# Ledger of designs, part 1: peptides against a protein of PDB entry 1Y74

Scores and structures below are computed, not measured.

Target 1, 57 residues: chain A of PDB entry 1Y74
Amino acid sequence: LGLERDVSRAVELLERLQRSGELPPQKLQALQRVLQSRFCSAIREVYEQLYDTLDIT
Structure headers, positions and changes below count from the first letter of each chain, unless a header shows other numbers.
Peptide ipSAE was made for these designs. It is ipSAE averaged over its two directions, with the distance scale d0 held at 1.0 Angstrom where the peptide's residues are scored. Compare it between designs on one protein only; published cut-offs may not apply.
The geometry check fails a fold that doesn't show the stated peptide or that is severely misdrawn somewhere.

## One batch from the design tools (peptide; made by RFdiffusion4, then SolubleMPNN)

Design b1_p8_7_s1
Fold by OpenDDE base, seed 2:
Structure b1_p8_7_s1 (fold): chain B 57 residues (1-57), chain A 8 residues (1-8)
Amino acid sequence: as target 1 above (57 residues)
Amino acid sequence: LEELLKEL
């Protein structure tokens, strides 16, 4: 499943934006913390398990 | 910003 890779890429992009200083870092850092939270990780794991079980090709 | 948008 690409979701772990896509979340990791989104975090990398948020870290680049925070380092550029072009945008206020606080909201970007808050979004990064949400994406790296145990809550988002648990939702991802449930989604991955359901997707592997529901493989409706 | 524009370089980052090209990597999406």
Scores: peptide ipSAE 0.041, ipTM 0.659, DockQ to the pose 0.115
Fold by OpenDDE base, seed 1:
Structure b1_p8_7_s1 (fold): chain B 57 residues (1-57), chain A 8 residues (1-8)
Amino acid sequence: as target 1 above (57 residues)
Amino acid sequence: LEELLKEL
């Protein structure tokens, strides 16, 4: 589903922002760690399963 | 930042 791609894109964008130095990198790195966490991945998998189950219309 | 905003 598109959600995995969108999360991967969000992580890529966060890494670019961290490298630019325009923003304090610590909060961006913390957000990246949340998006790459096993917890976020498990929520994504549940969301994808529910979406696929509810998309029976 | 401006390059990031162009990629959204």
Scores: peptide ipSAE 0.041, ipTM 0.662, DockQ to the pose 0.113
Fold by OpenDDE base, seed 5:
Structure b1_p8_7_s1 (fold): chain B 57 residues (1-57), chain A 8 residues (1-8)
Amino acid sequence: as target 1 above (57 residues)
Amino acid sequence: LEELLKEL
C-alpha cells in the first residue's frame, strides 16, 4: 500500500511550496490541513483495511 | 515551482 507514503509526500510538497512564497499560502495550508485531518486519516485506514481484505492486486 | 515539477 502506497497511500500513506503518497499522502506524506503530498504534505511535504505542500510545505515546500508554502516556504517558497511563489504561491498564495492560504489554499496550500488549507489542503495540508485536509490531508492531515482525522477524517482523512480515518478514510485512509478504512481504505487500507478494505484493500487488505479484498486482495486487490 | 520549477523544482517541484522536477520532483514529480
Scores: peptide ipSAE 0.040, ipTM 0.656, DockQ to the pose 0.109
Fold by OpenDDE base, seed 4:
Structure b1_p8_7_s1 (fold): chain B 57 residues (1-57), chain A 8 residues (1-8)
Amino acid sequence: as target 1 above (57 residues)
Amino acid sequence: LEELLKEL
């Protein structure tokens, strides 16, 4: 399942974009906090369990 | 920004 890796990559890209100063960092930091939240982790776990159960290719 | 878009 690539979802954990894709979320980790999205966080890395958000951290790079916050350091560049090209965009206001506050909204990017808020999005990073959402992606790293227990809520998003629980949704990911449910998605991974459903994916493994449904054998969706 | 452009370098970020190349990494997606």
Scores: peptide ipSAE 0.043, ipTM 0.661, DockQ to the pose 0.121

## One batch from the design tools (peptide; made by RFdiffusion4, then SolubleMPNN)

Design b1_p9_2_s4
Fold by OpenDDE base, seed 4:
Structure b1_p9_2_s4 (fold): chain B 57 residues (1-57), chain A 9 residues (1-9)
Amino acid sequence: as target 1 above (57 residues)
Amino acid sequence: VLERLLELA
């Protein structure tokens, strides 16, 4: 499923934005920590299991 | 910011 890849890409983009200095890094880092959290990973796993079970086209 | 996001996407 594309969701793991999309989350990984979002984290990479947040790291690039933090390094550019165009934005205050603290809020970007907080968002990155949420996306990398065990809670976000557990929601993703449940979503992937439901998607595989329900065949949501 | 938005221009930079479009360049990175």
Scores: peptide ipSAE 0.083, ipTM 0.676, DockQ to the pose 0.052
Fold by OpenDDE base, seed 3:
Structure b1_p9_2_s4 (fold): chain B 57 residues (1-57), chain A 9 residues (1-9)
Amino acid sequence: as target 1 above (57 residues)
Amino acid sequence: VLERLLELA
């Protein structure tokens, strides 16, 4: 499933944006913390289980 | 910002 890779890529992009200084870092860091949260991991596990069960092509 | 995101995506 691409979702774990896409989340990891989104976190990497947020870290690069924080270092550029082009945007206020606080909101980017808050979004990164949400994406790395135990809540998002649990939602990803549910999504992966449903995807595998429902064969959503 | 958007251009930098497109280069990195």
Scores: peptide ipSAE 0.084, ipTM 0.675, DockQ to the pose 0.052
Fold by OpenDDE base, seed 1:
Structure b1_p9_2_s4 (fold): chain B 57 residues (1-57), chain A 9 residues (1-9)
Amino acid sequence: as target 1 above (57 residues)
Amino acid sequence: VLERLLELA
């Protein structure tokens, strides 16, 4: 499952955008915190479990 | 911004 890797990549991209100064960092930091939250991780785990159980190809 | 994201993705 690529979802954890894709989330990690999204966080890395948000960190690069924050460092570039091209955008106000506050909203990017808020999104990064959401993606790194225990809640987001718990949703991901439930999604992965359901995906494995339902075999939705 | 979007171009930079596409280059980095």
Scores: peptide ipSAE 0.084, ipTM 0.676, DockQ to the pose 0.053
Fold by OpenDDE base, seed 5:
Structure b1_p9_2_s4 (fold): chain B 57 residues (1-57), chain A 9 residues (1-9)
Amino acid sequence: as target 1 above (57 residues)
Amino acid sequence: VLERLLELA
C-alpha cells in the first residue's frame, strides 16, 4: 500500500502551496495538521492492517 | 493553483 507515501506527498504539496502564497496559508496549514495528526496516523495503521489481512484486490 | 497541483502530482 502507498497510503503513507501518498499522505506524505499530500503534506509536501500543501507545504509548497503555503510557500507559493497563491492561497491563504491558514486553511492549508490546518489540513496539513489534520493529515499529520495521531488520529489520522492511527486510522492509516488500522486501514493498512485490515488491507494486508483481507488481501482485497 | 490547479495547474501547479497537476504539475506536482
Scores: peptide ipSAE 0.082, ipTM 0.670, DockQ to the pose 0.053

Design b1_p9_8_s2
Fold by OpenDDE base, seed 1:
Structure b1_p9_8_s2 (fold): chain B 57 residues (1-57), chain A 9 residues (1-9)
Amino acid sequence: as target 1 above (57 residues)
Amino acid sequence: LEELIRKAL
């Protein structure tokens, strides 16, 4: 699973969008905070552990 | 924005 990498990539894209000024930054920043939250990280970790254990293809 | 999306895919 590349979920950690995909989340990191999503955060990178959100940071670029915030710097471009093409969009109101507030909602982008809020989404970035959610993706970087301990809650989101904990869910991701549980998901990855379950995925590895259950061998869901 | 379009360039960023294109690089994301």
Scores: peptide ipSAE 0.030, ipTM 0.584, DockQ to the pose 0.050
Fold by OpenDDE base, seed 3:
Structure b1_p9_8_s2 (fold): chain B 57 residues (1-57), chain A 9 residues (1-9)
Amino acid sequence: as target 1 above (57 residues)
Amino acid sequence: LEELIRKAL
């Protein structure tokens, strides 16, 4: 799974959007904080472990 | 914005 890479890419895009000023930055920053939270990281790790274990392909 | 979306796809 590339989930860690995809989350990192999403954060990079959110940072670029915040710098562009085309959108209100507050909600973008809040979303970035959620994606980088210990909670989201822990859920991602559990998901990746289960995916690797239960991979039927 | 549009260019960032285009680079994300």
Scores: peptide ipSAE 0.030, ipTM 0.585, DockQ to the pose 0.050
Fold by OpenDDE base, seed 4:
Structure b1_p9_8_s2 (fold): chain B 57 residues (1-57), chain A 9 residues (1-9)
Amino acid sequence: as target 1 above (57 residues)
Amino acid sequence: LEELIRKAL
């Protein structure tokens, strides 16, 4: 699954948005912190393991 | 924002 790559790409886009100044940075930074949290990583790992095991189509 | 979205796709 590309979920790790998709999360990494989402974080990169959030960093670019924060640097542009077009949007209030505080909520973007909060979302980035959630995506980079141990909780989000643990849920991602469980999801990827279950997907690989169950071959969910 | 729009230019960022266009470059992300």
Scores: peptide ipSAE 0.030, ipTM 0.578, DockQ to the pose 0.046
Fold by OpenDDE base, seed 5:
Structure b1_p9_8_s2 (fold): chain B 57 residues (1-57), chain A 9 residues (1-9)
Amino acid sequence: as target 1 above (57 residues)
Amino acid sequence: LEELIRKAL
């Protein structure tokens, strides 16, 4: 499972978009904060643990 | 933006 990697990649892309100035940065920064929140991280960790335990194909 | 999206997909 690559969910941690995919979230990290999404954050990296959001940081690049914020630096480009092509889009209003405030909503991008808010989304980044959600993805990096303790809540989102805890839900991700539970999901990864369950996925690994259940071996869902 | 377009090139970033194209490389991410």
Scores: peptide ipSAE 0.029, ipTM 0.576, DockQ to the pose 0.050

## One batch from the design tools (peptide; made by RFdiffusion4, then SolubleMPNN)

Design b1_p10_2_s3
Fold by OpenDDE base, seed 3:
Structure b1_p10_2_s3 (fold): chain B 57 residues (1-57), chain A 10 residues (1-10)
Amino acid sequence: as target 1 above (57 residues)
Amino acid sequence: ELQELLELIQ
């Protein structure tokens, strides 16, 4: 699904930006923790179920 | 990298 790919790519980019030191790492790490949280995973599962039910292209 | 992250958030 597009959302799973976008979340996975966002996490990869956040990890790279934390290593480059171009930005303050604490806010990037906090965003990464939110995206990898059980809460974000549960929202993704609900989104996938709604997407399959609503046949949104 | 930063530009692509900003494009994902918009």
Scores: peptide ipSAE 0.201, ipTM 0.778, DockQ to the pose 0.063
Fold by OpenDDE base, seed 1:
Structure b1_p10_2_s3 (fold): chain B 57 residues (1-57), chain A 10 residues (1-10)
Amino acid sequence: as target 1 above (57 residues)
Amino acid sequence: ELQELLELIQ
């Protein structure tokens, strides 16, 4: 379950960077929307299921 | 903050 935590942390960092205005907020918001999409969540679920099944250390 | 985001993408 590292990937869910890392995605959640990446979203939090993207939200902070959008508020600082140091970077173009539209590109950061687009990346955040991709990370929070149903497609990204479904890929994550498949990845976690494969990781748990294959015991890839 | 930006550095930590870049470290997560690598």
Scores: peptide ipSAE 0.199, ipTM 0.776, DockQ to the pose 0.062
Fold by OpenDDE base, seed 5:
Structure b1_p10_2_s3 (fold): chain B 57 residues (1-57), chain A 10 residues (1-10)
Amino acid sequence: as target 1 above (57 residues)
Amino acid sequence: ELQELLELIQ
């Protein structure tokens, strides 16, 4: 779904920005850990289930 | 790269 792709792209961009050194890597790594957390994965699963239910109209 | 991350948050 669009959200899974956007989260995957945001994680890829955060990993690239951590390697470039343009921004403090600790804050970028903290944001990446939040996006890859079990909490964000559970929210994404609920969003995917709701989207599949609403795409019936 | 940073610009595309900002566009995803906007």
Scores: peptide ipSAE 0.195, ipTM 0.774, DockQ to the pose 0.064
Fold by OpenDDE base, seed 4:
Structure b1_p10_2_s3 (fold): chain B 57 residues (1-57), chain A 10 residues (1-10)
Amino acid sequence: as target 1 above (57 residues)
Amino acid sequence: ELQELLELIQ
């Protein structure tokens, strides 16, 4: 689903930016932890279930 | 890399 791909890409970009040192790594790591949290995973599962129910093409 | 992250947030 689009949201899963976008979240996965955002995490990959945050990991690269933490390694490049272009930005303060602590805030990037905190954002990555939020995106990989059980809360964000549960919201994604609800979004996927609603998408499948509403047949949004 | 940073630009693509900003494009995902918008």
Scores: peptide ipSAE 0.200, ipTM 0.777, DockQ to the pose 0.064

Design b1_p10_4_s2
Fold by OpenDDE base, seed 4:
Structure b1_p10_4_s2 (fold): chain B 57 residues (1-57), chain A 10 residues (1-10)
Amino acid sequence: as target 1 above (57 residues)
Amino acid sequence: LEELLELLRE
């Protein structure tokens, strides 16, 4: 399942963008906090469980 | 913005 890796890559990119200063850092930091939240992690785990159950191929 | 597009290509 690539979703954990994709979320980790998205967080890394958001941290780079916050350091460049080209974009307002507050919105980038808010998005990073959402991606690192317990809620986002729990939804990811449910999605992965459903994927493993439906991946009958 | 150009740096963001460059970072998304890596």
Scores: peptide ipSAE 0.025, ipTM 0.533, DockQ to the pose 0.048
Fold by OpenDDE base, seed 2:
Structure b1_p10_4_s2 (fold): chain B 57 residues (1-57), chain A 10 residues (1-10)
Amino acid sequence: as target 1 above (57 residues)
Amino acid sequence: LEELLELLRE
């Protein structure tokens, strides 16, 4: 599923943005923590199981 | 902001 890759890419982009210092790093870091949270991972796992079961092409 | 737009293009 593309979702794990997209989340991983979003985290990578957030880490690059935090290093540039152009944006408030605390908000970017908070968003990164949400994306890397066990809650977000659990939602992703449920979504992946539903996707695999429903074969939503 | 320009750097953000560059990162989103990669």
Scores: peptide ipSAE 0.025, ipTM 0.531, DockQ to the pose 0.047
Fold by OpenDDE base, seed 1:
Structure b1_p10_4_s2 (fold): chain B 57 residues (1-57), chain A 10 residues (1-10)
Amino acid sequence: as target 1 above (57 residues)
Amino acid sequence: LEELLELLRE
């Protein structure tokens, strides 16, 4: 469950950076869309399942 | 850049 929270925090930070206008918003928005994609979610689920199975302390 | 560093401190 840590990775989902970290991805959600990364999206929030990207939204704040888009609102500040200090950086070109288009690339930040593209990264946000990747992090919120069904592909990224599926990779996260596979990673969490592998982590739980391998008990990587 | 300063705003990015502020965001990383919260």
Scores: peptide ipSAE 0.024, ipTM 0.530, DockQ to the pose 0.046
Fold by OpenDDE base, seed 5:
Structure b1_p10_4_s2 (fold): chain B 57 residues (1-57), chain A 10 residues (1-10)
Amino acid sequence: as target 1 above (57 residues)
Amino acid sequence: LEELLELLRE
C-alpha cells in the first residue's frame, strides 16, 4: 500500500515549504502535526486493513 | 510557489 509512503512524502514536502519561508510556517506546521498525529496513523491503519480486505473479494 | 510546483512534479 502506497499511503504510508504518500503521507511520508507529504510531510517531507511540508518541511521543505516551511524552510523556503514563502508560506506562513505556522499553518504548514499545524498540517504536519495532523499528518504525524496518532489519530491520522490510526485512520491510515483502518484504511489499509479495509483496502486489503476489499482487494481480496 | 515555483518550488511547490517543482516538488509536485517529482
Scores: peptide ipSAE 0.024, ipTM 0.528, DockQ to the pose 0.046

Design b1_p10_4_s3
Fold by OpenDDE base, seed 4:
Structure b1_p10_4_s3 (fold): chain B 57 residues (1-57), chain A 10 residues (1-10)
Amino acid sequence: as target 1 above (57 residues)
Amino acid sequence: LEELLALLRE
């Protein structure tokens, strides 16, 4: 689904921001870790399963 | 801000 793609894109953007040095990298890295965590992955999986089953538009 | 916007466009 679009959610997995959007999360992957968000992580990519966070990595770019960290490399640019314009912002303190520590908080950006923490956010990246949260988005890549097993918790977020599990929530996404549940969401995608429900979305596929219910076909909510 | 311009650099941030540039990153979002890539």
Scores: peptide ipSAE 0.023, ipTM 0.529, DockQ to the pose 0.044; fails the geometry check
Fold by OpenDDE base, seed 3:
Structure b1_p10_4_s3 (fold): chain B 57 residues (1-57), chain A 10 residues (1-10)
Amino acid sequence: as target 1 above (57 residues)
Amino acid sequence: LEELLALLRE
């Protein structure tokens, strides 16, 4: 599936962007927090279960 | 933007 890995990579990139200062860090940090939240993890888990059951792609 | 593009290449 790779969704968990992609989310982890996205968080890593967001951290680097925050340190660079090229973009406003506040919204990047907020997005990082959302991606690392229990809510996002729960949604990911549901998605993975549905993906395994339905095999949409 | 340049830093973002660099990160996407890694």
Scores: peptide ipSAE 0.025, ipTM 0.546, DockQ to the pose 0.046
Fold by OpenDDE base, seed 1:
Structure b1_p10_4_s3 (fold): chain B 57 residues (1-57), chain A 10 residues (1-10)
Amino acid sequence: as target 1 above (57 residues)
Amino acid sequence: LEELLALLRE
């Protein structure tokens, strides 16, 4: 399961988009904050643990 | 949108 990697990549892309100035940065930054939040990380960790235990396809 | 698509290709 590459969920952690995918979230990290999404954050990286959001940072690049913010630096480019092509889009209004505020909503991009807000989304980045959500993805980096402790709550999001905790939910991700629980999901990964359940995924490994239950072998969700 | 074009920049976003470019980033997704990398």
Scores: peptide ipSAE 0.023, ipTM 0.539, DockQ to the pose 0.048
Fold by OpenDDE base, seed 2:
Structure b1_p10_4_s3 (fold): chain B 57 residues (1-57), chain A 10 residues (1-10)
Amino acid sequence: as target 1 above (57 residues)
Amino acid sequence: LEELLALLRE
């Protein structure tokens, strides 16, 4: 759903920021790891399942 | 910061 796309976009932006060198990459990389973690993926999956079931508008 | 803002606008 939209959440998966948003997370993917966030990761893409973080990767670009890391390559730019404008900001210290350590925290950006840590945030990327969080967004790509199995934990966040599991939470997203639960959210998407609930979203589909409840049809939240 | 300018690069960040540019990325957010893309």
Scores: peptide ipSAE 0.025, ipTM 0.548, DockQ to the pose 0.048

Design b1_p10_8_s1
Fold by OpenDDE base, seed 3:
Structure b1_p10_8_s1 (fold): chain B 57 residues (1-57), chain A 10 residues (1-10)
Amino acid sequence: as target 1 above (57 residues)
Amino acid sequence: ELQELLELVR
């Protein structure tokens, strides 16, 4: 599913933006922690199961 | 880099 790849790419981009200093790093780090949380992973698994069941293109 | 992140969220 595209969502796992898009979340992984979003995390990589957040890590790069934290290193560049173009933006205040604290909010980017907080968002990265949410995206890497067990809660976000569990929601993603439920969403993927529903998507596979509903055949939403 | 910021542009690609904004494209993923839009």
Scores: peptide ipSAE 0.229, ipTM 0.780, DockQ to the pose 0.062
Fold by OpenDDE base, seed 4:
Structure b1_p10_8_s1 (fold): chain B 57 residues (1-57), chain A 10 residues (1-10)
Amino acid sequence: as target 1 above (57 residues)
Amino acid sequence: ELQELLELVR
């Protein structure tokens, strides 16, 4: 599913940006923790179930 | 890297 790939890529980019020091790492780390949270995973699972049910191309 | 992250949110 596109959303899982985009979230995984966003997390990878946030980890790289934290290591480069181009941006304040604390806010990037907080955003990464949100994206990796059980809440975001549960929203993704509901979205995937709705996508499979609605056959949205 | 930052540009690609901004492109994912746009």
Scores: peptide ipSAE 0.231, ipTM 0.781, DockQ to the pose 0.064
Fold by OpenDDE base, seed 1:
Structure b1_p10_8_s1 (fold): chain B 57 residues (1-57), chain A 10 residues (1-10)
Amino acid sequence: as target 1 above (57 residues)
Amino acid sequence: ELQELLELVR
């Protein structure tokens, strides 16, 4: 599903931006931890279930 | 890289 791919790409970009030093690494790391949290995984599962149920093309 | 991250949030 597109959301899992987009979250995985967002995490990869956050890891690269933390290594470049162009942005404050602490805020990027905090955002990465939120995106990799059990809470975000549970929201994604609910979103996927709703998407499959509603057939929103 | 920052531009692509901003495009994902937009």
Scores: peptide ipSAE 0.231, ipTM 0.781, DockQ to the pose 0.064
Fold by OpenDDE base, seed 5:
Structure b1_p10_8_s1 (fold): chain B 57 residues (1-57), chain A 10 residues (1-10)
Amino acid sequence: as target 1 above (57 residues)
Amino acid sequence: ELQELLELVR
């Protein structure tokens, strides 16, 4: 699904930006922790289930 | 890298 790929790509970009030092790493790390949280994973699972149900219509 | 992240969120 597109959302899982987009979240995985956003996490990869946040990890690269933390290593480059172009931006304050603490805020980037906080955003990465939110995206990798159990809460965001549960929202993604519900979204994937709804998308699979709607793509059959 | 930052530009690609901003393009993903817009």
Scores: peptide ipSAE 0.225, ipTM 0.778, DockQ to the pose 0.064

Design b1_p10_8_s3
Fold by OpenDDE base, seed 5:
Structure b1_p10_8_s3 (fold): chain B 57 residues (1-57), chain A 10 residues (1-10)
Amino acid sequence: as target 1 above (57 residues)
Amino acid sequence: ELQELLELIE
């Protein structure tokens, strides 16, 4: 779904920005950990289920 | 890279 691709792209961009050193890497790493958390994955699964239910109407 | 991350949040 679009959200899974957008989260995967956001993580890839955060990893690139951590390697460039343009921004403080600790804050970028903290955001990456939130996006890769079990909590964020559970919200994504609920969103995917709601989206599949709404696309049927 | 930073610009594309900002465009994804907007």
Scores: peptide ipSAE 0.180, ipTM 0.762, DockQ to the pose 0.064
Fold by OpenDDE base, seed 3:
Structure b1_p10_8_s3 (fold): chain B 57 residues (1-57), chain A 10 residues (1-10)
Amino acid sequence: as target 1 above (57 residues)
Amino acid sequence: ELQELLELIE
């Protein structure tokens, strides 16, 4: 699904930006932790179920 | 990298 791919790409970009030092790493790491959280995964599962039910193209 | 992250959020 598009959302899973986008979340995975966002995490990869956040890890690269933390290593480059271009931005303060603490906020990037906090965002990465939110995106990798069980809460974010549960929202994604609900979104996937709703998407399949509502046939939103 | 930062530009691609911004484009993903928009």
Scores: peptide ipSAE 0.183, ipTM 0.764, DockQ to the pose 0.062
Fold by OpenDDE base, seed 2:
Structure b1_p10_8_s3 (fold): chain B 57 residues (1-57), chain A 10 residues (1-10)
Amino acid sequence: as target 1 above (57 residues)
Amino acid sequence: ELQELLELIE
């Protein structure tokens, strides 16, 4: 689904930015932890189930 | 890299 791909890409970009040192790595790591949290995963699962049920083309 | 992250938030 688009949202899973976008979240996965956002996490990859946050990991690269943490390694480049262009930005304070602690804030980027905190954002990555939020995106990888069980809370965000549970919201994504609900969204995916609603998407599959509503057949939103 | 930062620009592509910003494009995901918009």
Scores: peptide ipSAE 0.183, ipTM 0.764, DockQ to the pose 0.065
Fold by OpenDDE base, seed 1:
Structure b1_p10_8_s3 (fold): chain B 57 residues (1-57), chain A 10 residues (1-10)
Amino acid sequence: as target 1 above (57 residues)
Amino acid sequence: ELQELLELIE
């Protein structure tokens, strides 16, 4: 549950930085698309399942 | 904003 929240917060921050124009918006948008991709979501689900199974503190 | 994004990646 932490990783989903952190990814959601990272996406929100990337959207704010894209709107400020302080950084090249195309690279920030590409990173946002990667974080919102089905591939990133599937990796997150596998990571959360492994974390819950292995109790890696 | 950028600093908070960097702190989230660490």
Scores: peptide ipSAE 0.183, ipTM 0.763, DockQ to the pose 0.061

## One batch from the design tools (peptide; made by RFdiffusion4, then SolubleMPNN; from b1_p11_4, 4 letters changed)

Design b1_p11_4_s3
Fold by OpenDDE base, seed 2:
Structure b1_p11_4_s3 (fold): chain B 57 residues (1-57), chain A 11 residues (1-11)
Amino acid sequence: as target 1 above (57 residues)
Amino acid sequence: ELLEEARRLLA
């Protein structure tokens, strides 16, 4: 699956972008907050459980 | 620049 890993990687990239200063950090930070939110985590958990059950390739 | 930075980040 690797969804959790992908999300973690996305957050890492967002943090790097914020540190670079090439873009206004507010929207990047907001996106990071969404990806790390309880809501996103809950959706991810449901998805992963369904994935394990259905074994969707 | 931004595009190169993005490419580096995704590498």
Scores: peptide ipSAE 0.032, ipTM 0.603, DockQ to the pose 0.127
Fold by OpenDDE base, seed 4:
Structure b1_p11_4_s3 (fold): chain B 57 residues (1-57), chain A 11 residues (1-11)
Amino acid sequence: as target 1 above (57 residues)
Amino acid sequence: ELLEEARRLLA
């Protein structure tokens, strides 16, 4: 399980895309904010807890 | 350019 790591990596990549300037940054930034929102964090936390206890594999 | 940047991101 590496959901937290993958989300962090996704955010990193979005930041690099925004800095490149080759794409309009607004939608990329919006997506980044969603991924870093308390909503997504809460969902991730629940998923990881259930994964550990239920052995979803 | 964008294609090269994409390659770097995925590396």
Scores: peptide ipSAE 0.033, ipTM 0.602, DockQ to the pose 0.119
Fold by OpenDDE base, seed 5:
Structure b1_p11_4_s3 (fold): chain B 57 residues (1-57), chain A 11 residues (1-11)
Amino acid sequence: as target 1 above (57 residues)
Amino acid sequence: ELLEEARRLLA
């Protein structure tokens, strides 16, 4: 399970999209804020712990 | 353009 890595990659892509200027940045920035929020991080951590414990497949 | 930018982002 690599949710932390995938979220980090998603944020990186969002940052690059914002810098490109080819898309309105507001919604991209809002999504980045959600992905980097303490709430999202906490939910991800709980999910990863449950996934490891329950071995959800 | 958007398509080329997407390719660069995913590379």
Scores: peptide ipSAE 0.032, ipTM 0.601, DockQ to the pose 0.111
Fold by OpenDDE base, seed 3:
Structure b1_p11_4_s3 (fold): chain B 57 residues (1-57), chain A 11 residues (1-11)
Amino acid sequence: as target 1 above (57 residues)
Amino acid sequence: ELLEEARRLLA
């Protein structure tokens, strides 16, 4: 499961959207901060660890 | 145009 890659890609896209100016950037920035937060990273890590040991399909 | 921009971003 490539959650780390997907999250990093999502952040990259959010940054580009903010620079494009077609949408108000504040909510995009807020989402970016959440995705880059220590909390989100910790949850992702736990999820990936569990995914490796459990068949959650 | 937002749709075209989205396509460019995802490319």
Scores: peptide ipSAE 0.031, ipTM 0.598, DockQ to the pose 0.111

